# Peptides against a protein of PDB entry 5H65: the designs that were tried, part 204

Target 1, 294 residues: chain A of PDB entry 5H65
Amino acid sequence: QYLERTPLCAILKQKAPQQYRIRAKLRSYKPRRLFQSVKLHCPKCHLLQEVPHEGDLDIIFQDGATKTPDVKLQNTSLYDSKIWTTKNQKGRKVAVHFVKNNGILPLSNECLLLIEGGTLSEICKLSNKFNSVIPVRSGHEDLELLDLSAPFLIQGTIHHYGCKQCSSLRSIQNLNSLVDKTSWIPSSVAEALGIVPLQYVFVMTFTLDDGTGVLEAYLMDSDKFFQIPASEVLMDDDLQKSVDMIMDMFCPPGIKIDAYPWLECFIKSYNVTNGTDNQICYQIFDTTVAEDVI

## One batch from the design tools (peptide; made by RFdiffusion4, then SolubleMPNN)

Design b2_p25_4_s3 (from b2_p25_4, 10 letters changed)
Fold by OpenDDE base, seed 3:
Structure b2_p25_4_s3 (fold): chain B 294 residues (1-294), chain A 25 residues (1-25)
Amino acid sequence: as target 1 above (294 residues)
Amino acid sequence: GEFPNTVPKIDESSTLADEVLKYYE
């Protein structure tokens, strides 16, 4: 139930694994740049991945745009299709499939688009006008997800990614299994398509000091620590500023550590073996930063 | 701002999105 506060000096002498409640100052943290701390995490295989850069996505979508949409895959019971030919880029063909709900086209804000041959810029623009966008390609008998290296679902400004290792992709017609084709819940879409969704997480290393000892604690958190979703921080300047403000509060520049605020958090110890070397590491868990506690 | 490599660049020359929306509505 309740954990009593334990000084770091005592923790450093104990074997792992154990859970602790601590009160310490954040002496320093890594990485210093916020964008470097945002990663993608698989809840199944626990692989950490970098969030793809714009350049990486551009390449994927450019490659996809070199493929011609298959005419036989147009206009199914699931979606209505239309093809556009761009005025530039050598007359690129773009197929847009409008997903229907029970055979009826929904409102734009409820409509899922399946896109063949779209650029990143075009897809992003469309995601701001429609409910969601899935980049797809023409398979042998059905539309298929374009590439798990790119988002499987773009909803508003949020890019949803899937794990390449854990996902077993199914064709786009499996979206028929969704009763509600207006809300487009990312987890439901992922399940229908056989995708294990990746989670946006903040990944940081904190150096904690309570005056009795110093230890490094690993932070991997999606939305609890900052009370800001890691998934939304990438595309929101205000959220980025908020996170920066929080970190500056705990690690104020230009002043001595004696003046730093106290951080209360939970940490768990665990053993790590690298060859013949065994060491105890620490991870922050179930912790929310509150300004009133600072 | 903080994420220079993650924010998509806006292609002002592309009108596809607008055309799609006009078609749909």
Scores: peptide ipSAE 0.444, ipTM 0.788, DockQ to the pose 0.529
Fold by OpenDDE base, seed 5:
Structure b2_p25_4_s3 (fold): chain B 294 residues (1-294), chain A 25 residues (1-25)
Amino acid sequence: as target 1 above (294 residues)
Amino acid sequence: GEFPNTVPKIDESSTLADEVLKYYE
């Protein structure tokens, strides 16, 4: 599994697919803004999606709030229910369902909330006080997930999304299949509800230059390259600053490339066919920048 | 911040979260 270092000029002349170890400088990268590089990736269909904006979520939850909770679906063996009426001009009704563990209400930090009619702000506040929150709506016979365009699970500041293409949604009562109703592992919740969870990933294109040649390499990584989870960077200013510092270190603005540090990484080549056009592309893999700086 | 469109605005007038917590505990 040992790979010798190969100059870019040699790589550019070789057929794909192959794996290489390289040492190069990061001449430039795209996109320049960090928020543009964070995407949602489906492990099943492999589609890349944009992370929804606050405005998009507001619309979804506003639409959900126009529907009245069904009283027939309250207080089941799975959850206890209570309805609040807001004091604002809208007089909105919000139903909160507290999921029980073997018929007993757990501690707040272990409790999953199912919420009907809540705003994004209210849901986020609740997720900081309780273990998790699922936005739901009243179906014909059971509570159902509100919308896959919104998070199916919110834990603290982390929003978990599902793939619309690959998911086959099941009703909320399927949470009964979970033996432990206190930890609320996102993957377990997704499985119970028939959701294929999306993965947060950094998506970037690096222009690499080792003095012998120039090569563009694609990066799609969740937490290995920066040693920072893409899932957490959206809501953490310190993590955002850390990524920015790393990129500034490798590609400092206003400085000539001769002064850039060397980056060691692994890249793999692969063939891409678009009609009659054949192209060789490159992707970074199994690389951690913190350990590969010379 | 780097992500101006991903962080929800805090509605300071909303007391729902506090009321729910008070009810539960």
Scores: peptide ipSAE 0.444, ipTM 0.779, DockQ to the pose 0.524
Fold by OpenDDE base, seed 4:
Structure b2_p25_4_s3 (fold): chain B 294 residues (1-294), chain A 25 residues (1-25)
Amino acid sequence: as target 1 above (294 residues)
Amino acid sequence: GEFPNTVPKIDESSTLADEVLKYYE
């Protein structure tokens, strides 16, 4: 993927599509608030969605907790079930289904839990002790995913979401199609359940200036640019600080651009048509921010 | 944290997770 460095002034004169290697300063970027840059992207319909807020999830799980688990759906060949009654005044019934591997319960770190009636807090705690958790509800004939507005799979601190537009949900028993019921790869789980998984992405617009010209480049990246997964950054304060530090390093507030470090990256140009108007746009690709300032 | 309303608040008073784990082990 070696490309010769091209000055921005030359790039701005060329037709699209083309790929370039550039060295430029990050004059500015948007959005300025990091959390606003983290989105969910569907690889199929390409819709960008906001990551749900805790409050929204609480509502979903509270609603789920009002439903009574169907006793007819407990203890199948796929999972063993147990119901807990909470000690709070409401006395919620929480059904936990432990997914078996070939009829045998695996170790906790390999076990997938299906949970009915759990709160977000409870689910998150469970996800730290077991391999993964799927919020579910009792359907007519089988357990079903609770709601695609909530995570379909929680592994540790990572919340996996699915696209409502592109997904055609299938019942939980379709997990039987998975030969390996210990690793619980999110993509495999998604496929089994008819879910098109959404991808966490950083979405930003960079204004780049190399002294010869200025152009705006679009960044949509999951884990390469910052070497920090977008999927983890929302749940980890240290990672958030790291990203902020990186952005502050390249675009420090309160100082002039002349003192900014140089950013080396790859950009590709592409054509965008809006009616009769044709515009060339740019996107950052295959770029990793170096740890050392060059 | 820096990201408002994103990181779930863990209720330390909840013992369900511990009970489930204890049951499973």
Scores: peptide ipSAE 0.443, ipTM 0.803, DockQ to the pose 0.560
Fold by OpenDDE base, seed 2:
Order: structure tokens, then C-alpha cells, then sequence
Structure b2_p25_4_s3 (fold): chain B 294 residues (1-294), chain A 25 residues (1-25)
């Protein structure tokens, strides 16, 4: 709905919750480094998590690789299985399960791989050759997701994560519920496996100043604000540069604030209880700034 | 890149992916 512009000085005097349209300058923002602003957010419990580092994933997959694939779980109606023995000194066993569509193996670019015993490097390479990869382990009666601390689905260069708190994991055979076993939509896979998918988000705090007042506004956005998906920025240098350019445009270093461009955005106020204190906070919403970038 | 330790490193010495693809095709 339409909102008239409200000066910050007026907003600062009003009770929450309310929505506002504002025009202000971005005096400063935190964090300053882009990689520090990319987080994983659960849409249900609203927990924020750090995106796992490569080292963290290596540990998880190394641990998984110490487990021998259960031969009893190979070759089901859902998938065909093959085991590889690596050429290293120990001869690591890696099981790759090729998910079938109506009993038929699809093309590689449509095929979902279930892998147990693979390294991060191997999994990433496979994800570039096949449609997607799920790291799994042998459970008691079925294959199971390896670890929610690792991606539950790797599709291309995108790692999809699930919320440990909100997810109730189901075994791999639940993928049978999917009618289409060629596109492998992340949300569908998550639903089948009882996973609440986490969302990549930009998390930043903006200090806004319109000359009448100053307030801090929280930004948590996946792809609207920059028109750049937070999920893709990690793996794309050009997208990283684009975000940096946008932030540099609104908050250029070494320049006086009076020369900063005006930022038009929507903010909403909300109440927060911090101990005995009840304070009003502000969050940016439904705002796109990329269109203003020249 | 700007995101250190976030992009997985690919070990080119690994042949598993190539072998899997060769097997599948």
C-alpha cells in the first residue's frame, strides 16, 4: 500500500509497530566486509547461522568417509548403486547411488546422486556434472542424510542447508513421493526429507540520517534489496563486486555525508524486549536499490 | 576472492568424478 514519506524525527517519537516510507542517507553500515554479512536464516525459528567454511565441511565428509557403505542398502527401486574404491593407500570406499525416474535412469543433467564416502572436492565435481548431489550415509534400514551441518543438496554451485532445530529428518526413500524426479527442486527435496530449508540472507545494520534524525535499521534480505541472490554471491566474484559497488555508491569512503545519495526505502518498527528494557527497533523491508544503480 | 574459505577447493588429482561420469555415459 501507499505510504507517505515520514521524516526520521517523527518516526523516532512514535510507538511500534508501524510501517514507514523514508528518504535518508546511509551514514554508515555494518559489517563492512561483504562476506561477513551473508548468513543462513531459518524462516520458522528465525535463527541465524554462519555459512559453514570449507574446513568445516571437510571434517564432516572425512568423518563420513570412514564409514563403510552398507551393501544391503544398494540397488533399490529408487536408485542404482555402484561402489568405487579410491586409488589411495587405504582404498576408500565410495558409494554412488543414481536416482531413477520411474525405474529408468535419467540423463546425467537430470540425475540426482546420493553419495556416501565422498570428499567435498569429489562431491563438488560431481555436482557440476550431474543435476544435484545429496551427501548420505547408511542408516539402519535406509540411506539417510549425512549431516545437517553439511548441505543436504548441492545443485551446481549452490549449497542448500537445513535447520537442525526445525527439521525432522526422514529417510531417503521418502524421495519416492516426488512425482518429478528430474528437476529436483530444492524445496521439494527438503519437504520429502523433512527438512526446513535455510535461506541465504544479507544481514546488515544501516545507520540512516535524513537531516532530521538518525536511526539504525536492520536489513535481512535474500535477493530483493540488491537484486542479487545471497545464495549465489558466495560463488560469484562478479556478483560480489556488484554488491560492493552498490554499497560504495550509497556510502562512499572519504566523502562527506552531505554528498551522499538519497536512499528511499521502507522500514518497519517493532518492539524488542532486552531484559527489563523495552526498545523499538527498525527493519528495512520491501526495498530494492539496484534499480537506482547507474 | 572476497569470501575466504567459503568456496570449495577442487582437487584435480581426484578421478572419482570423471570415473563416475564415464560409467554413467
Amino acid sequence: as target 1 above (294 residues)
Amino acid sequence: GEFPNTVPKIDESSTLADEVLKYYE
Scores: peptide ipSAE 0.432, ipTM 0.766, DockQ to the pose 0.529

Design b2_p25_4_s4 (from b2_p25_4, 12 letters changed)
Fold by OpenDDE base, seed 3:
Structure b2_p25_4_s4 (fold): chain B 294 residues (1-294), chain A 25 residues (1-25)
Amino acid sequence: as target 1 above (294 residues)
Amino acid sequence: GEFPNSVPKIDESSTLADDVLNYYK
């Protein structure tokens, strides 16, 4: 519904919760390093998590590589398997399982790989040639997801993560429930494996100033604010540059705030209680930044 | 760029990915 524009000075005097349309300048924002703003958010438990760093993933995959693939779990109705021994890397055993569609191996660009013992680098390379990759391990009776601390699905350059708290993992054979095993939709894979997928979000704090007042507004957004998916920005230099350019536009360095462009936003107020302290906070919602000067 | 430690380092010592691809062709 339509909201009239409200000055910040008026908003600051009102009780929460309420929704507002505002026009303000972005005085400052945190974190200044935008890569630090990208988080993983669970839609169920609402926990915010850091996106794992390369080093963290390396450790997980190195640990996984120390485990020997179970020969009994190879070549099922779901997948065909082959084992490679790596060269010049202490002879690691890597099992690759090629998921079949109705008993037939699909084209590489349609094929999901299940990998035991691969490194992050190897997995990423494979994900660029095949449709998707799931890091797995040999379980008791079936292949299982390796670790929810690592991506459960790597598709292209996108790493899909699951919530450890909310997920109830099921074995790999549950992928059989998917009729179409050529179009690997992350949500479908997650559902089949009992995973609650995490959402990439930009998490930032904006200090907004319209000349009548100043307030801090919380931003948690996946793809609307910048019109850039948070899920893709970490792996794409061009997208990173775009985000940086947008922020530089609203907060140009070396000039006074009087020259800053105006930002139109929707914000909602809400109450936060910390012990006996009650305060009103603000969150940006349903807002897309425009490159045009308002 | 601005986002360090996000892109995996390429290990050129491993030929596994190429081997797998060649096998599947």
Scores: peptide ipSAE 0.513, ipTM 0.834, DockQ to the pose 0.559
Fold by OpenDDE base, seed 1:
Structure b2_p25_4_s4 (fold): chain B 294 residues (1-294), chain A 25 residues (1-25)
Amino acid sequence: as target 1 above (294 residues)
Amino acid sequence: GEFPNSVPKIDESSTLADDVLNYYK
């Protein structure tokens, strides 16, 4: 795509919707804390929600741990099951189901675990040794996903979430529909279980100033703007530092705006109705800034 | 780190993960 550069003063006078290429300085941005900018976005209903806090997850898994696994649901054609009783913590019953591939247990790095009664810490530890972990509970006739407020799939350090509004959950046996039971692609797992996966996104507001005018632009981006996946940044200190460096580069603290670097980006205008008031808002799109940062 | 609430605290009292690993060999 190609657009001629338009000064902000001209943009501010025009009706929406339109697309622009701009060159401006990042006067300021919100939120200042990176972790506050990371949200979950549903591609279907477009709802934005917070990434669950550790405390929230602890509660969910703690509640799940109070439930006794149903012995009738153990050891199916899909998985082999084993129950552990914890030595401490009141002797919790934890059921671990090892998903088989064509009736054979795969290697640990290819194996999906279904866990009943595990804590967040335990699940996370297991997810680092096995391919993936799904927190589950015993349903009436089959294992079921524990709670969409918690990850439906934990793969390595990545927590995959589903949309409560758009998902129509199906039982665990629907994983049988997956031909490949070794890679455990999140989207495939989601589809099998009737889950609409949420997307990690950076959500920020930029105040842009090119000397002719000032406008605020909204940023919602998964991995293009920083060339860093929002899904990975929460668990990777190096990626966090990289994002911080990028933001500091464009908006350096303790320096006057005259010394700020120029940011080139695309913005689109759109109309928003707030009660009786109609206003024009702006959103950054199709913009990558990481290439300018060494 | 930047995300203090993103990483769960390690529960050293639990041996479940190790037990599972040992079981699976």
Scores: peptide ipSAE 0.511, ipTM 0.831, DockQ to the pose 0.489
Fold by OpenDDE base, seed 2:
Structure b2_p25_4_s4 (fold): chain B 294 residues (1-294), chain A 25 residues (1-25)
Amino acid sequence: as target 1 above (294 residues)
Amino acid sequence: GEFPNSVPKIDESSTLADDVLNYYK
């Protein structure tokens, strides 16, 4: 779609909803600390939530470790099980279930682990060698997902979360519905378990100024704006630096706005009702800045 | 630098991961 450039002063006078192409300078942005911009977004209920802190996850897994694995749930057609007792003074019991593909144990890089009683550190270490890890607990009749407040799937360095509100959890045996038990696509796993996956997104507010007017635009983007996945940025120092560099380029500290580079982007206006007040808001969409910077 | 509290701390006191790997090897 082709859109002509519209000055901000003209946009500010128009009714919503509309789409615009603009050329403006990034006067300022929030939050200034970029790690705070990474959120989890539900595509169904549209709830935004914070990415859980390591401390929060530690508590969840610690609580899970207090429960003894149910021996009756070990060694099914879906998985082979083994229990380890840790060598620490507590002697914690950890059950690891190795998911089979058509009755056969796959290679480690294709194998999904179900873990009862594992710590975050242990799970993360295992996720680096195996395809994926699901934290689970013993239910009454089957293994169940441990807690939606924790990742339902850890694949490499990526933690996949589900929406508590929109998900209707199903037991682990529902993974049998997956024909391919080697790739472990997160969306497929989520569907099998009745989980609505949350999406990692960058959430920012941009103050844009083109010399004719000033407006605030909301940015909610997963991977297009920076050409960096929000799902990976928290675990990758190089990606973090890249995002910082991009923002510093468009909004350099200690320099007057007159020297700022121009940002070309698309924005859409929309109506928001706050009580008795109607307000027009703006959102950045279908915009990539990284390609223009490189 | 890294984002605060985004990378899990590694607990070197546990050998579980190594034990599992050795078992599966």
Scores: peptide ipSAE 0.511, ipTM 0.827, DockQ to the pose 0.528
Fold by OpenDDE base, seed 5:
Structure b2_p25_4_s4 (fold): chain B 294 residues (1-294), chain A 25 residues (1-25)
Amino acid sequence: as target 1 above (294 residues)
Amino acid sequence: GEFPNSVPKIDESSTLADDVLNYYK
């Protein structure tokens, strides 16, 4: 659909819902601390959650490490198991289960590890050496996912989380339903285990000014706006710098707004009702920032 | 920048990851 540019002053007078193409300057944005903009979003219930901090994950995995692996659950048709006693002062018991493909152990780069009793550091190291890692615990009759407050799947530096509200967890043996046990696609793993995967998103509020009017527009985007995946930005310093550079380009510190570049984007208006109060809000959509903005 | 480093701190006291890899290799 073709949309002509509409000045903000005209938009502010119109009823919602409508879609607009605008050209405006980014007067300001929030949160100013950009790491606070990265959230987890559920595609089903639409709840926004904070990305767990390292400290939170440490606690979860420390708690898991205090529980002994059940010997009865080791060495099934799905996986081969081995237990290590760590060489640190605590002497923790760590069970690692190597998932087999058609009864055969695959190469390390194709192998999914199920781990009981590992620390966050150990799990992350393993995820860089094997295809992927799932933190698990011994259930009554089968291995189970450790905790949805922690990643259900770690691949390299990518931590995949699930929605506690929408997920109905199934035991680890349900991974048998996967025909191919070498690629370990996160969505397939999630489906097998009854998990609704969360999506990393940037959540920000832009104050836009085109000289005719000022409005606030809400941004929720995973990888289109910055052309940078929200799922990777927290673990990559270079990507973080890139996001900062983009924001500094549109909203340069220490200079007046007259010198700011123009931002072209699409916004949609929508009605929000809070009790008897009705207001019109705006959201940025289908927008990618360009380096050569005028 | 404004983003903290979210990479977990390396526990140098643990050799588990290397032990597992050596076992599997």
Scores: peptide ipSAE 0.511, ipTM 0.834, DockQ to the pose 0.646

Design b2_p25_5_s1 (from b2_p25_5, 15 letters changed)
Fold by OpenDDE base, seed 3:
Structure b2_p25_5_s1 (fold): chain B 294 residues (1-294), chain A 25 residues (1-25)
Amino acid sequence: as target 1 above (294 residues)
Amino acid sequence: SSKEENEKRFKEYSEEVSKIIENLA
């Protein structure tokens, strides 16, 4: 795609939709706090939702822990199971199902765990020792995903979420459809379980100023803009610092805008209708941040 | 042998899980 650079003053006079290449300074942005900028986006229904907080997950898993694992669902061809009664937590029942590959347990770094009654802390610890963890509950005839309000898959430090609206959940035994039960690709797991996976995205509003005009541009990006995955940033302090540094670079506090670096980016205009009112909005796309030093 | 390996891994994994569940790790 080739686009000639267009000044903001010219863009502001044009009809939508159109695509532009611009060079502007980041006068300001919102939200200012990184954790507020990370959202979950459904690629199907396009709903944006908040990433659940630790407290939210705690509640979900606490509720899950009130249920008793069904002993009839233990030890299938898909998994080997063990049940614990905690000694220090009022006799909480915890069931862990170790998913087998071709009838044998794989290596720990290849092994998927299904867990009933686990806490967030336990699940996180388990995900560091095994390949991944799925929080589940005992259904009538099979294990089922616990709750789409919680991650359907925790792999390492990444929490994978599914869309409640677009997903049609299938029981855990549908994991049998996966030929390779060692890699546990999130998209494959999602497909097997009828889950539409949500995408982590940075959601921000930039106020851009090139000296000829000012416009607000919407940013919704997963990993291109910062070259940092939105899916990892919440769990990695270094990545968070990197994003903060980038934003501080383009919008340095305590400095006049004249000294701000130039941001080159692509924006597209689009129409938003609210009743009889038509508004032109702008969205950043296909952009990786870069500083132009002249 | 495969059965033995499975049993070995199950035992090992169960022990690891036990440590976590019992708050020993």
Scores: peptide ipSAE 0.712, ipTM 0.967, DockQ to the pose 0.545
Fold by OpenDDE base, seed 5:
Structure b2_p25_5_s1 (fold): chain B 294 residues (1-294), chain A 25 residues (1-25)
Amino acid sequence: as target 1 above (294 residues)
Amino acid sequence: SSKEENEKRFKEYSEEVSKIIENLA
């Protein structure tokens, strides 16, 4: 819906909830570091959580490597398996299961790997040679997802995470429900395994100033605001630079705010109750920065 | 045959995995 521009001073006097179109300068923003602005968001429970660091993942996969692959779970109709005993690391056992399509292994770029006992480094390397990788463990009767604290699917350079709260994990054999075992769409994999996939989002707080007033507005957006997917930015230096450049353009360091460009955006107000305090908060929505620059 | 192709691919893929596991890649 079309909205007329409203000055911030007027907005600040109005009750919530309402939607506004504004024209303001970005006085400041938080967090300043891009990495800190990228979060994982659950579309069901709406929990925001941090993207795990490599160190966190290393620990999870190290723990996984302490478990021995169950020989009884090797070579099913779903996958062909091989187990390696590494020469290093005192004989770490690694099991890799190559998922078949209609009983035949697909091309490498179409092939999903299930891996037990792999390191983060190995998994990442494998994901570059094959379509995707799922870290798994041997369950009682079937392979199971290793840990929702780690990616349930690594496809290329993208780590796909699931919500621990909302997911009801199912065993790996549920991948049989997928008719096409070559494309490995993350959402389809998630559905088959009972995972509620988390969404990468940019989460930032903007301090907006139009000369009539100042307000803080929150940004939670996956790919519209910057026209850059939050899911890809952490693994792509060029995308990171692009986001940084955009932010520097709107909020250039060492320059007075009078010289800042104008930002047009939509914000919505909403009521928040925190204890005994009632306050009105603002959130940016339906805004693309590249198109809203004046 | 499809079985032969599968065996071929399995061998090939296993070799690729081996390189990674053995830190040769």
Scores: peptide ipSAE 0.712, ipTM 0.966, DockQ to the pose 0.539
Fold by OpenDDE base, seed 1:
Structure b2_p25_5_s1 (fold): chain B 294 residues (1-294), chain A 25 residues (1-25)
Amino acid sequence: as target 1 above (294 residues)
Amino acid sequence: SSKEENEKRFKEYSEEVSKIIENLA
């Protein structure tokens, strides 16, 4: 859709809602730390939440490790099981269930592991050796997802989270509904287990200045703005560096704003009511940062 | 046989898991 470029001074005088194309310099942005800008967003209830830190996950998995796997739930048509008692970890019991495809274990890179009593470190290591890992616990009649505060699926270096508000968890045997038990698509796993998957998003506030006016614009984006998935950035140093480089390019430290490159983007205005106060806010949309800046 | 293959993989995978759980990997 074509929009004429509008100066910020004109935009600031107009009522919402409207859409604009602008050309402005990024005077500043917040938060400054990338890790603080990555959030989890529910596409259903639209709640934003923090990505759990390693420390948070450690606590959850430590708690899980205090539980004893139920021997009655071992070795079903869905999975083959083995239980370990750790030698040097106070006799912690760890159960691993290897999910079968058509009654036979698939290749390791296709195999899903269900783990009871595993540590974050162990789970991460396992996710690099196998296709994916689901932290689980022994329920009354079946294995169940351990905790939605932890990832419901760890695939490679990606932690997939579910919405506590919108999810209605189902037992592990519901994975039987999946025809393909080798690819383990996160959305399919989520659906089978009654999970509404959360989406990783970049959440930032940009202060934009085109010389005619100054405007704050909100950014909530998954993978379009930086052309980098928010879901991967936290676990990839190179991607983190790339985002940092992009931000430094548009907002270089120690340099006057006159020398900043121009950023072209789309913004939309919208009304926000806080009690008796009405405010017009702005959000960046449908914008990809160009590698070549003018 | 399919059963034999499954047993083979189970043993192999268990060994890999064991290394991780026992902090040998």
Scores: peptide ipSAE 0.711, ipTM 0.967, DockQ to the pose 0.543
Fold by OpenDDE base, seed 2:
Structure b2_p25_5_s1 (fold): chain B 294 residues (1-294), chain A 25 residues (1-25)
Amino acid sequence: as target 1 above (294 residues)
Amino acid sequence: SSKEENEKRFKEYSEEVSKIIENLA
């Protein structure tokens, strides 16, 4: 829908919900650190959560490694298995299950690995050699996803997470429902395993000023605003620099706001109930900024 | 045969995994 530009002073007087096109300067934004702005969002329950840090994952995988792989679950029609005992004091057992396609192992770049007892480092290295990796554990009757606090799928440099609240986990054998066991599309894997995948999003609060008024707008966007996927930015220094450059362009440090560039964007107003009080909030939507900056 | 191909790949993949687990890669 085409919207004419509306000054902030007029918007601030109107009831919600409404959609607006605005032209304003970015007076300030928070959080200032990019890594603090990347969150995981559930499209179903709409909860936001932090992206787990490497240290958090290390703990989860360390705990997982304390469990011994069940030999009864090795070598099914779905996968071929091998178990290693590390030559360290603990003698950590690592089981790797290579998922087959129509009874035959596919090429390495097509092959999904299921791993028990692996470290984050090992999993990451494996994901670079094979198509993808799923951390698993031995369940009562089948392999199961290790922990939704960790990625359910590591593919390349991307960690795919699932919602703990909305997911109803199914055992690994449900991957049999996938006719093509070579592409390993994250959404397909999630569906097979009963996972509601979380979405990486940029979460920021913008203070916008067009000279007629000041308005705070919420940004929650996965890949449109910066034209950079939130899912990739944490693992790519160049992408991080690009985002920083964009933000510095719109909100340059040490410069007066009068010299700031104008930002054109769409915002929507909505009502929020806080106790007995109703307030109007604003959210940026369907906006792409500075495509030529990247 | 398909079995032979599978065995070949399994061996190859296992070797690659072994290198990682044993910290040789």
Scores: peptide ipSAE 0.713, ipTM 0.967, DockQ to the pose 0.540

